Peptides against a protein of PDB entry 6GMG. Designs and how they scored, part 381

Target 1, 331 residues: chain A of PDB entry 6GMG
Amino acid sequence: DSDDRVTPPAEPLDRMPDPYRPSYGRAETVVNNYIRKWQQVYSHRDGRKQQMTEEQREWLSYGCVGVTWVNSGQYPTNRLAFASFDEDRFKNELKNGRPRSGETRAEFEGRVAKESFDEEKGFQRAREVASVMNRALENAHDESAYLDNLKKELANGNDALRNEDARSPFYSALRNTPSFKERNGGNHDPSRMKAVIYSKHFWSGQDRSSSADKRKYGDPDAFRPAPGTGLVDMSRDRNIPRSPTSPGEGFVNFDYGWFGAQTEADADKTVWTHGNHYHAPNGSLGAMHVYESKFRNWSEGYSDFDRGAYVITFIPKSWNTAPDKVKQGWP

## One batch from the design tools (peptide; made by RFdiffusion4, then SolubleMPNN)

Design b2_p30_7_s4 (from b2_p30_7, 20 letters changed)
Fold by OpenDDE base, seed 2:
Formats: structure tokens, C-alpha cells, sequence
Structure b2_p30_7_s4 (fold): chain B 331 residues (1-331), chain A 30 residues (1-30)
């Protein structure tokens, strides 16, 4: 019941977190304790700790999306998304592979498509692009300068993104970021902004006009990255969950994981922060928990999802919600 | 305004689907 959602109470600014609980390579804590950690580590604006505001606590209370929401400063729009898909693997497996025992053809095709995505390569592509963007931002004091720098960087790297339309989410992402326009944010100065990354897991079979099999087992052709750029057209993502394959089965719409701007070169050592469900301490779901997972734990996802996208957005450099180093758990 | 409406719809959809997510996390962390 959505009516059971509660905004977590304010935590004193100087309250230290309790230790996180280790669990199978993850660190776990209740949302209130994450707020404490957030205030100590991530809350800084212009170098000063901030108490998480009521608005931010409300955003956080929405569960898995809440972590990304509070740290990015906006609800995820998912417009600038990247993935990696091995087309040759997909074609070869479809041609030469066989369904498992009891697996239908549709299940087989859906699984093969899912397995043809490379989460690590998708993540690396997003990191590469974010780095290019950050270089373009660094000394640009207006949007025109940023765009010019971006095009130059892309040209120097012979990156296919240089051919994107000016109206593409790739080029329009900065101007469409609310915090870029805010006086206390970017103040329309690109050099005050930095690129950050989060990930979304979702279902491919969202087209209601498609076959029931696609809705149940995935649409092998949906949400593939464009060749060369790695861009995923997210316009058809309407947060529709996987269709049940058996009576009583249910799936969630999506999962979100926050990476930010970690500089750790080894993907396996990066930390992804995410939540389980909306905060309902007095309801059947219980209190929201926050997880800090290594990349392997995050990228594995769940059976609810057959797509993963790595999304770029922007935050002010004055925010500390995306530090270079993220420590898993507490202390 | 349209974006705000979309966000509200997304939040509602998310809230309706959380039970399955809970079950997964419970199993992973048991």
C-alpha cells in the first residue's frame, strides 16, 4: 500500500552512523543510518556538511530510485543511457544454440538476448563518455563553449558520438539539468558541473501491443545500444514490469544503483549504492534498507530485469554526493 | 509540468511493485 510510505525523520547533523551489516559482499543498513552516513560523507555543499532536508529525505524514502534521486538532485530521466551488446554473440547463439530442457523458444531468445549484453563494457563506455564530458566542462564558462569542447574531444578520439544531432540527449543533457541552471548549482557555468553515473535495471518486454511471450520472456530487439555510440533509446521505457509467467508471480518495475564519479579503475572494486523498497516502518514492507554493493553484486541484477543501462547526468562540483572514493559500509 | 506528472506516475508504479523487490533482497541477504 503506497499510503504506508513514511518520510524518515531528521537525523542530527553530527550523529555518526552505526556499523553497516556485511552480507555476501554487500554492506547493508537501515535508511535512517544511511542518512547519518550521508550527512557525514556526502552532504557537503561548498565543503560544509548539511543536514539532509525534509525534501531529500522524502526523495530517499521512495526506495531504490530514492538513493539516486537524493544524490543526483533530480528524479532520474534516463535520457543519456549507455549499454554494450554483442550482436555477433547474439546471432551465433540463436543460430547454433538450443533451448534448455523445458525452455520455450521465446524464453531461449529472451535469455540469449539478455546474456548478449555486457554490463562491464556498458559501464566502461559510460565512464569513458563521462570522462570526455568532464574534460569538456572543465574550462567552459558557457554552454556553447562546452559543446565546442565536447565536439573537439569526440573528434580527437574519433568517437561516433560526434555525429549525434544537436538535439540528441547527448548534447542536450547539460542544459536540461535543473541544477545547472540553479544559482547555487552550476549557475549556467558548465565548469561548475561534473558528469556522474547511475545504473537502471528494467524489463525489455514493455510493449503492450507485442506478443505475450515478449512481455513474459523479453523482447530480444528492444533497448539495444546504437552501434558505435553505445546510446540506448530509452524513450520506450515506461517502467512496465515483466509480465507474470505463472499465477501469483509479480515483478518490480526497475532498480537503480548510484555510482557517481568514483575514480577506481577496476570496475569490480567500484561501489554501487541502492535501496530495496520504499520506507514503510509501520507497514508490511518494513523499513527501507540501503545497500552498498560491489559491481558484481549490482550488475547481476534480478530475474525481474533483462536490461541494464548506465546513465550519465550532471551535478554541481560543489556537491559531495559523487566523491572520487566511496568506502563500502561503515566504519 | 509534463515531466512532473511523469515522475509522479513512475513513483506510483514503483510503490505498487515493491513486494517483489523485498522478497529478492530478503533471499539474497538471508
Amino acid sequence: as target 1 above (331 residues)
Amino acid sequence: EEEKKREEEIKEDLERSYQSQLDRYASLNA
Scores: peptide ipSAE 0.077, ipTM 0.741, DockQ to the pose 0.290
Fold by OpenDDE base, seed 1:
Structure b2_p30_7_s4 (fold): chain B 331 residues (1-331), chain A 30 residues (1-30)
Amino acid sequence: as target 1 above (331 residues)
Amino acid sequence: EEEKKREEEIKEDLERSYQSQLDRYASLNA
């Protein structure tokens, strides 16, 4: 029952985590132990450790989205999303490829579309844009200065994002970040903020007016990045899961992975933090677990999803939820 | 209030997919 969600109890500030469990390149632990690690490593505000608040623990208890929620300080809006899609590969495979044995045409097209996304390039694009944004933030003391700097940076790089409308999520993202406006956050000073990245996995076939085949096997045309910018229109993402293809089959609506602002140049060495399900220690689901995965493990995703987006948001620089270096597991 | 509503919607959606989710993460624990 959805009513089985429980907020994890508070952990003493000085309590050290138990060792994480290694599993196929991932490090895994129960949510309470992640709270312990979080307090030791990520909780710092202005250099001082903080106990995870009840509100934060409640956010965390919601599972995969909870990890991103706690670390970003807001519920994910997914407005500023990036991906990479190989149109030539897609067209070529549709033209020259054939459905596998037992694969329907719709299933084939959905699979080909899924395979035409490049997760590494999508992630790289988000990192590139985040870097540009961070440069624009560095010496900007008001939003106007930030926007001017951003436009200049984009112009210098001949980036197509410079042509985006002023109302685009790209330009409005900072203004729409609650922590930017908070007195103890950005206090309306862009130079106090930094860009961070998380990823969302979701299903393309969310249009209820579309064919059943698209809902079951994916919509090849949905949630493609715009050419040149890499921006994905996320307005039609309503957290609708994949439709079952057989009786009793069920799919998860989304998965979220937190990257933050790691400086590791090798994508394969970056660490992604994510949760399995909401915390229900006394329910059928059991306790929530938190995973720290390498990019390869994260980007692989599940059959539940045929889209991966890399989303940029902002946090105060005073927060340590997005450090330059993330160590997988404990110790 | 809007956030709470979204949370409830997410919770409901997750509830519908629990078995599939458990299967995936159970395999990770192996």
Scores: peptide ipSAE 0.126, ipTM 0.761, DockQ to the pose 0.223; fails the geometry check
Fold by OpenDDE base, seed 3:
Structure b2_p30_7_s4 (fold): chain B 331 residues (1-331), chain A 30 residues (1-30)
Amino acid sequence: as target 1 above (331 residues)
Amino acid sequence: EEEKKREEEIKEDLERSYQSQLDRYASLNA
C-alpha cells in the first residue's frame, strides 16, 4: 500500500495557486496546489521564497503527518505534548451516568473519558507554554540563558512546569531540535528560534496487554495530562490504531494538524492545516488533498481517536512556515 | 543507520494510517 505513494512533482516558484475548494467550513485543495501556495506564502527563508525541495515534497507526500513534517522541518517526535482533562467531570459522569442502551460498561467509560478531555483548554495550555518559551528565547544567546529565563518565567507565573526535571521533554525540547543546531537555523542561538504548535489525534487503547474492551473502546486512564503541568506522557503512543468493533471496520492510527505560531486570540478562528492520506494519484486512494480547517473542525476529530494532544516544537525565526496570520484557502 | 531506522518507523506508521483516512475525509470533498 505504501508502495503507491508518489512524490509530487516540483512546481515552478512563480506559479500561483488555483482557488481552493470551500467545504463545510474548510478549504481544500490537491497537494500540488498546496505546494504552489506553500512556495508563495510559507517557503520564505530569510525573506526569500524557496522552491519546495524534493525532500520536502517527499515528506509532504506522506499525508496528514507530511504537512506538519514539511512545516516543522522534522518528523514529529510528540514529546512535549499538552492536554486538559476534567477529572471532576469524569468522576461525576461515571458515578451518576449510565451506559446507553446497547452500550457496554467499557464503551461507556471510554466515551466518558473521551468527553472529559477539553481540546480548547489543551490548546490554550500549549499556547500559554509556547508564549512563555518565546519570552525565554527572545534574548537568550545560549541554552543556559534560555533555561534560566524559562525557569524565571515559570517562577513568576507559579507554573508547575518549574518543577520538571532538566531532562524532561519540557527543558530538553530545544536542544533536541535539529534546526536549532543547524548553521542556517538557530546555530545554537535560542534567540533565533521560536516555539510552534501542532496537534496529534490518536487512540488511548494501545496497550496490547490490556483488555480487548480497552483496545476497542478506549483506556480511560491512558494519556491523561499530569496535574498542574498539563504534560502528557506520550512514550506509550506507538501509533497503534483503535481495534475494530465490527468485521470490516478499520481505524487510522493518527492525524496531525499544523497550527504554527498564529496570534489569533480566538481559538475558533485559528487555522489548522492537515492532509487526508499519502499521495497516490495512480492508486486507489488518489491524489493527496490538503485541508485548512478551523479549530472546531480540527478538534472534532474522528471516531478513530479518543485523544488529542497539542505539541510544542521549535523552528528558526527565519522560516515563514509559522506566520502570525494564516489565511484559509486561496485567494 | 539511525536515519534508516527512523525511515522504516515512519513507513510503518504511515502504512497503518492512510487507508482508513479516505473515508473520514471523503465527506470533506463533498
Scores: peptide ipSAE 0.134, ipTM 0.764, DockQ to the pose 0.363; fails the geometry check
Fold by OpenDDE base, seed 5:
Structure b2_p30_7_s4 (fold): chain B 331 residues (1-331), chain A 30 residues (1-30)
Amino acid sequence: as target 1 above (331 residues)
Amino acid sequence: EEEKKREEEIKEDLERSYQSQLDRYASLNA
């Protein structure tokens, strides 16, 4: 029961975390211990560590989305999302491939579509765009300067994003970031902000007017990236889970993973932080756990999901929730 | 008000999916 959710208690500012538990290439700990790590490593504002506030602990308590929420400073809007889809692979497999034994046509098409997404290329596209944005931010002291810089960078790279509408999430993302407007955040100064990345896993078959087969096995045409830009229209993502294929089967609505702004060039070595469920220490779900996973572990996802998007948002440079280097686990 | 609405949405979403969460991460912790 979601009503069993509890806000984790405050942790002393100087309390060191206990060692994380290794688990299948991941590092795992209980949420309270993550708070301890967060306070030591990620809490810094202008170089000074902070105790996680009650509000931040409340956000964190919501599970996987809570990790992204507390580190980004806002509930995920998912507007600026990227993915990579191999259209040629998809068409070829549909034409030349065959359903597996016992696999329906709809199941086959859904699977082929899922497999036609390249998580690594999607992630790399988001990183590329984030880098362009960061260059545009560096010396821009107002939004107009930022946008001008951004357009110049895109032109220099011959990037299709230069053709996006001025109202596109791509150009409006910064101005729509609460921390950009905050006095102790960006204070309307783009040069005080940096681009960061998180990922969302979700189900493609969310259209209630579509066939039951699409809701059960995926909608092959849904949530594809636009050619050239890699942008995914997330407007139709309403956190609707996969429909059961058998009695008693149930699926999770979404998963969120926090990357931030790591500079590790090898995607496989990047660390993704995520939670299992909302914190319910006195309920059936139990205490929330936080996982730090390598990219391969994160990008693998679950059968609950057939889409992965890599989303760009912004945080103040004064925050240390997105450091250049993330160490998996503790110590 | 919007924040409260989001909180309620999250609660509802998690309530619908909580059992699946348990199953997935139980196996991960084995």
Scores: peptide ipSAE 0.086, ipTM 0.741, DockQ to the pose 0.291

Design b2_p30_8_s4 (from b2_p30_8, 15 letters changed)
Fold by OpenDDE base, seed 5:
Structure b2_p30_8_s4 (fold): chain B 331 residues (1-331), chain A 30 residues (1-30)
Amino acid sequence: as target 1 above (331 residues)
Amino acid sequence: AAEEAKKAAEQAAKAELINKAGAEAEKKAQ
């Protein structure tokens, strides 16, 4: 039960992490050792190492979402999400493809929809948009200047996001970021903020009023990106897991991976940090583990999920939770 | 076979854990 969650103890600020363990192309460690790494590498505020606070350790203890939470400084709202979907592939496979042996029509359609998403292009779109946002932030000392810069950048690139409404999550994301308003954060100065990326894996078939087949095999029409912008409407994501296809089968509601603001141009060399589960060292689930995965290992996802989204949020530039380079594992 | 079994085991280990953690995190974030 949720009652087994424990907040990891404090780690001394100067305690070096133990070596990470290799795990299927990932680097793996127990949450306490990740706290040690985090304090050495990611904890910096204005260039000074910080001990992970009790609040931050509590956030981290929530598992995969906890890794994104502690590094972004807020619980993920997922409002500014991007993906890439190949509509022509989807239509062609539905028309010319056939269900596999034993595959239902609904299972076939759900699978074809899943396979029509391109995780690499979705990630690349989020990186492109984050880069545009970072240019718009650089010399903007108020939100109006940021929005004007953003519109100019989008116009210069002929980007379809220039046509988004002023109330769109795209334009409202900065003002809705708590750390932007904080005195020790952005202090309402956009130039003190930077765009960062995380990813969410989730299930498309979340509509309780839909068919059982959509809940079991996916909703082919759900959570598609808008053409030209790549924006995904996440308003219907309620963290509802996939419905069991067989008795006793259970699925997870989501997975979260933290990328931050890595400058590595090769997607395959980027590092994604995520957790397995909430920290329950005295419970049946055991201690939380933290993984640092390459993009290929992250983007592969799980059968629990048929959607991936790449989400943009903001953090203060004074935070080192999103460095330009992330080294996998320790040392 | 061994890699698939390991992936399946990792998936099974994740299944129970994220649901409970996410629901509590959402309650605290509201």
Scores: peptide ipSAE 0.027, ipTM 0.603, DockQ to the pose 0.351; fails the geometry check
Fold by OpenDDE base, seed 1:
Structure b2_p30_8_s4 (fold): chain B 331 residues (1-331), chain A 30 residues (1-30)
Amino acid sequence: as target 1 above (331 residues)
Amino acid sequence: AAEEAKKAAEQAAKAELINKAGAEAEKKAQ
């Protein structure tokens, strides 16, 4: 029950983390130990370590989304999401492929759709766009200058995003970021902000008006990226989990992974930080754990999900929640 | 061995990923 959620206690600012536990290519620790690491590595504002506030500890206590929340400074809105879908692969596999033994047509189509998403290309697209946005931010002292720079960069790259409406999530994302407007954040100065990335895993079959088969096996047509831009319309994502296929089966509503602004060019070497569940040390779920996974382990996801999106948001450059290098585990 | 380890990790991860609390956080943020 949600009533079992507890805010983790404060950790002393100088307390070093205990060693992380290795688990199948990821590093794992309890949430309190992640708070210790966060204070040592990610807490810096204007070069000074900060104790994680009660509010930030409360945000973190919400599990996987809490990791993204505390590091981005806002609850994920998922408005500026990217993915890559191989339509030719999808069409070819549907035409030439066959259902496995015991696989329904709907299950086959859902599986083929899931397999037609390319997580690496989706991530690469988000990184490309974040790079363009960062160039547009660098010397822009007002939103108008940022938008003008962004349009010029997109025109120079012949990017399809240049054709997006001025009200689109792409152009409105900066102005809709709370930390951009904060005096101690961006202070309405784009040059004080940087683009950052997180990922969301979720289920495609969320439409209650759709067939039961789509809710069980996925909706092959849902949450596809727009051609050329790679933008995903996330407006239909309502955090509805996959429907059970058998009695007693239960699925999770979403997973969130924090990447930030790592400069590692090799996707396989990038580190993704995520949590398992809300912190319930006295409940049946137990204490929240935090994982630092390599991209392969993150992008594989779970059977609970058939979509991955890579989302761009913004944080102040003065925050160290998105450093250029992330080290997996401790020490 | 690697596939069994992966399945065990997936099963362990599934048991761990009860992110129901995220839906409540979304309601509070709105």
Scores: peptide ipSAE 0.024, ipTM 0.613, DockQ to the pose 0.255
Fold by OpenDDE base, seed 3:
Formats: C-alpha cells, structure tokens, sequence
Structure b2_p30_8_s4 (fold): chain B 331 residues (1-331), chain A 30 residues (1-30)
C-alpha cells in the first residue's frame, strides 16, 4: 500500500557508495546507496556537491518515476514523446503471419504491433531532436530567440517538426518547465537550459471503452508516432496497467528510465537509471532498488508494457544530473 | 528461469507500488 512508503534517510555528504551488484548486464543497488552515488556524482549545483534534500529523497522514494523525478527536478509530464513504428512490418506480419499455437487473434495483433516498434530508432529520434533543441538554446537569452532559433534549425534540416503548432508540446516544452523559471535554474534564460531524455514504458490498451481483448493484449493502433515527426500523443496515457489475462495476474502501470544527456554515440553503450518500486523497507515489497541498465536491458522492458516512448524535457546546465558520461555501477 | 523469476518478482513489486506512488506523486507535483 502507498502507506508503506518511507522516505529514505539522509546520507552523509561525503559517504562513498558501496559497490553495486552486477546482474545480467545491469548494475543494482539499494536506494540508500544510490543516494550516496547521486551525492558524489549527480548532486552538483554550480559545481558544488549537494546533499540530497528531504524533498528529493521523498521524490526518489516513489520508485522508477522517482529516479526520473529527482534527476529532472519535476514529475514527468511525458508531453514531448518520441517513438518509431514500422508500418510496413506491421502490415506485412499481420497479412502473412499466423498466430502461435494457443495465441488469440487479438494477442497476435497486439504482439505484432509491439514488435513493430523500433526502440533504437525511437531513441535516436529523441536524441536528434534534443540536439536541435540544444543548438537553439545555446545563444538564446529569451524564449522568443529560442523559438526563432528552433524554427531555423528545423527548416535547415527539413524536419517535419517545423510544421507543429506554436501551442504544440514541442514548442511549449521549455516554457512549461518549472526549473526554466526558477531564479537558481534557468532564470528565464534558455541558454542556461539543456535538453535531456528519459524513457517511459507503458500499456497501449488503456481505453476503458475498448474491448477487453485490447486491454488484455494491447491496442495495435494506440500510441503510434506521427509520421515524419515521430511525436507520440501521450494525452491518453493515464497510467492504467495491462488487464490480467488469468486470475491472480497483475501488471505494473509504468516504468521510467533516466538517460539525461549522455554523449555516447553507440546506443547499446548508453546507461539507463531506473527503480524497481517505491521504498517500503518495512513492507512486503521491501527496500527500493536502483538499476543502471544498458540500453538493451532497458529497451527490452517487461510483458507489462507494449509501448516505449522517449521523452524530452529540460534541466538547468548548472545541474549535474545529466552528465555527458554516465558510468554504470560503482566503482 | 532465474532471470524470468527475477523479472517476474521485479514486475510484481512494481505493480502495486507504482500506481499509488505515481498518483500521489502527481498530486504532490501539482
């Protein structure tokens, strides 16, 4: 129950992390040890190491979303989301493929739709857009200058995002970022901000008015990226989990992975930081664990989810929560 | 088997937790 959630205690600022445990290509640790790592590596504001505040520890205690929350400085809004979907693969597999033994038609269609998403291309698209945004931010001292730069960059690249409405999440994302307006953050100066990326895994079959089969096996038409832009309409994501297919089966509502602003060009070498569940050290779920996974391990996801989205947000450049290089584990 | 069991355990642990935590987090962040 949410009542079992505990805020992790403060860790001394100079306490070094204990070694992470390697597990199937990821590094794992308990939340308290992640706080120690975070204080040593990610806590820096204007080059100064900071203790994780009580508020930040409370945010972190919420599990996978808490990792993204503490590092982005805001609860994920998921408004600027990207994915890649192979429509030709989907159509061809539906036409020429067959359900597996015991697989229903709805289960087959849901699976084929899931398999038609390309996580690597979705991630690549988000990185490309984040790079364009970062160029637009670099010399912009007001929002108008940022938007003008962004439009110029998109025009130069012949990017379909140039055709987005001025009210689109794409153009409004910066102004809607709390840390952009904060005196100790962006202070309304775009050049003090940088684009960062996180990922969300979720279920497509969230429409309660849809068939039971879509809720159980996925909605093949839901949460597809728009052609040309790669934008995903996340307005229908209500954190509704997959419906059970058998008695006693339960699914998770979402997973969140933090990437930040790593410069590693090889997607497979990128590190994704995520949590298992909220911190309940005295509850049935136990202590929260934090994982640092390679892209392959992150992008595989779980059977709970049939969609992945790569989301862009912004943080102040003075924060070190999104460094150019992330080392997996400790040391 | 062990990897699947670990994934299943991690999934089970995430399920009850994330729903309430996310909803509460959204309320606190508003």
Amino acid sequence: as target 1 above (331 residues)
Amino acid sequence: AAEEAKKAAEQAAKAELINKAGAEAEKKAQ
Scores: peptide ipSAE 0.028, ipTM 0.604, DockQ to the pose 0.349; fails the geometry check
Fold by OpenDDE base, seed 4:
Structure b2_p30_8_s4 (fold): chain B 331 residues (1-331), chain A 30 residues (1-30)
Amino acid sequence: as target 1 above (331 residues)
Amino acid sequence: AAEEAKKAAEQAAKAELINKAGAEAEKKAQ
């Protein structure tokens, strides 16, 4: 029952976090302690630390999506998503591979499709595009200047994104960002904004009109990146979980990981911040926990999911929710 | 839009993602 969700109480602005706990190669803490860390490290607006507002604490209380929500300043729309898919690997494995013992053809095809996604290359593509966007933002004082700069950067790189429609999420993403229009945010000045990245894990087999096998074992053709651009059409993602294969089996609908704008060139050293579930300290789920995982721990995902997407959005440069360096855990 | 987002967020929270991650990590380390 979603009715057990509680907004975490306010934490004093100067309260230092307790040490994080190691958990399977990640750092873990309870949500209240993450609020303390967030206030010390990520809360800064124009160089001033701030107490997490009631609204921000409410957003955070929604679990994995709440971490991305509070740090991005908006609920994830997932419109500008990137992935990498090895089509040759997929075709070769389907042709020359065999189902495992007890694996159905649908299970085999779903697994081979999942294994044909490259999370590292998907992440690198998102970082590349975010870098291009950041260069286009840097000296642009209106949206027209940003779009012109972006087209020039893409032309110089011979990037296939230059051929995207003007209504594409790629070109519309900035104007559709609430914080870009806010007086204390971008104030319609692109040079005040920066591109940031988060990731979503989700299930491919969401089409209710498809076969039961696709809903149980994945849809091998769903949520593939477009060739050349790496763009994923997320319009069919309706947060529908994997269908159970046995009685009593249940799957989660999604997971979200916050990267922001870390400058660490080694993907394996990057830190991803995510939550387990909504905050229900008096309910069956218990208190929400927040995790800071290395890329390997994040990109591994769960059996609940067969797709990973790396999504670009924007935040004001005056926010410290996406610093160049993220330290895992506390202290 | 915000209400649909809230419902989507509430649905996400139903599973102990951590216990699954830990169990899967333990299985891979074995």
Scores: peptide ipSAE 0.026, ipTM 0.610, DockQ to the pose 0.045; fails the geometry check

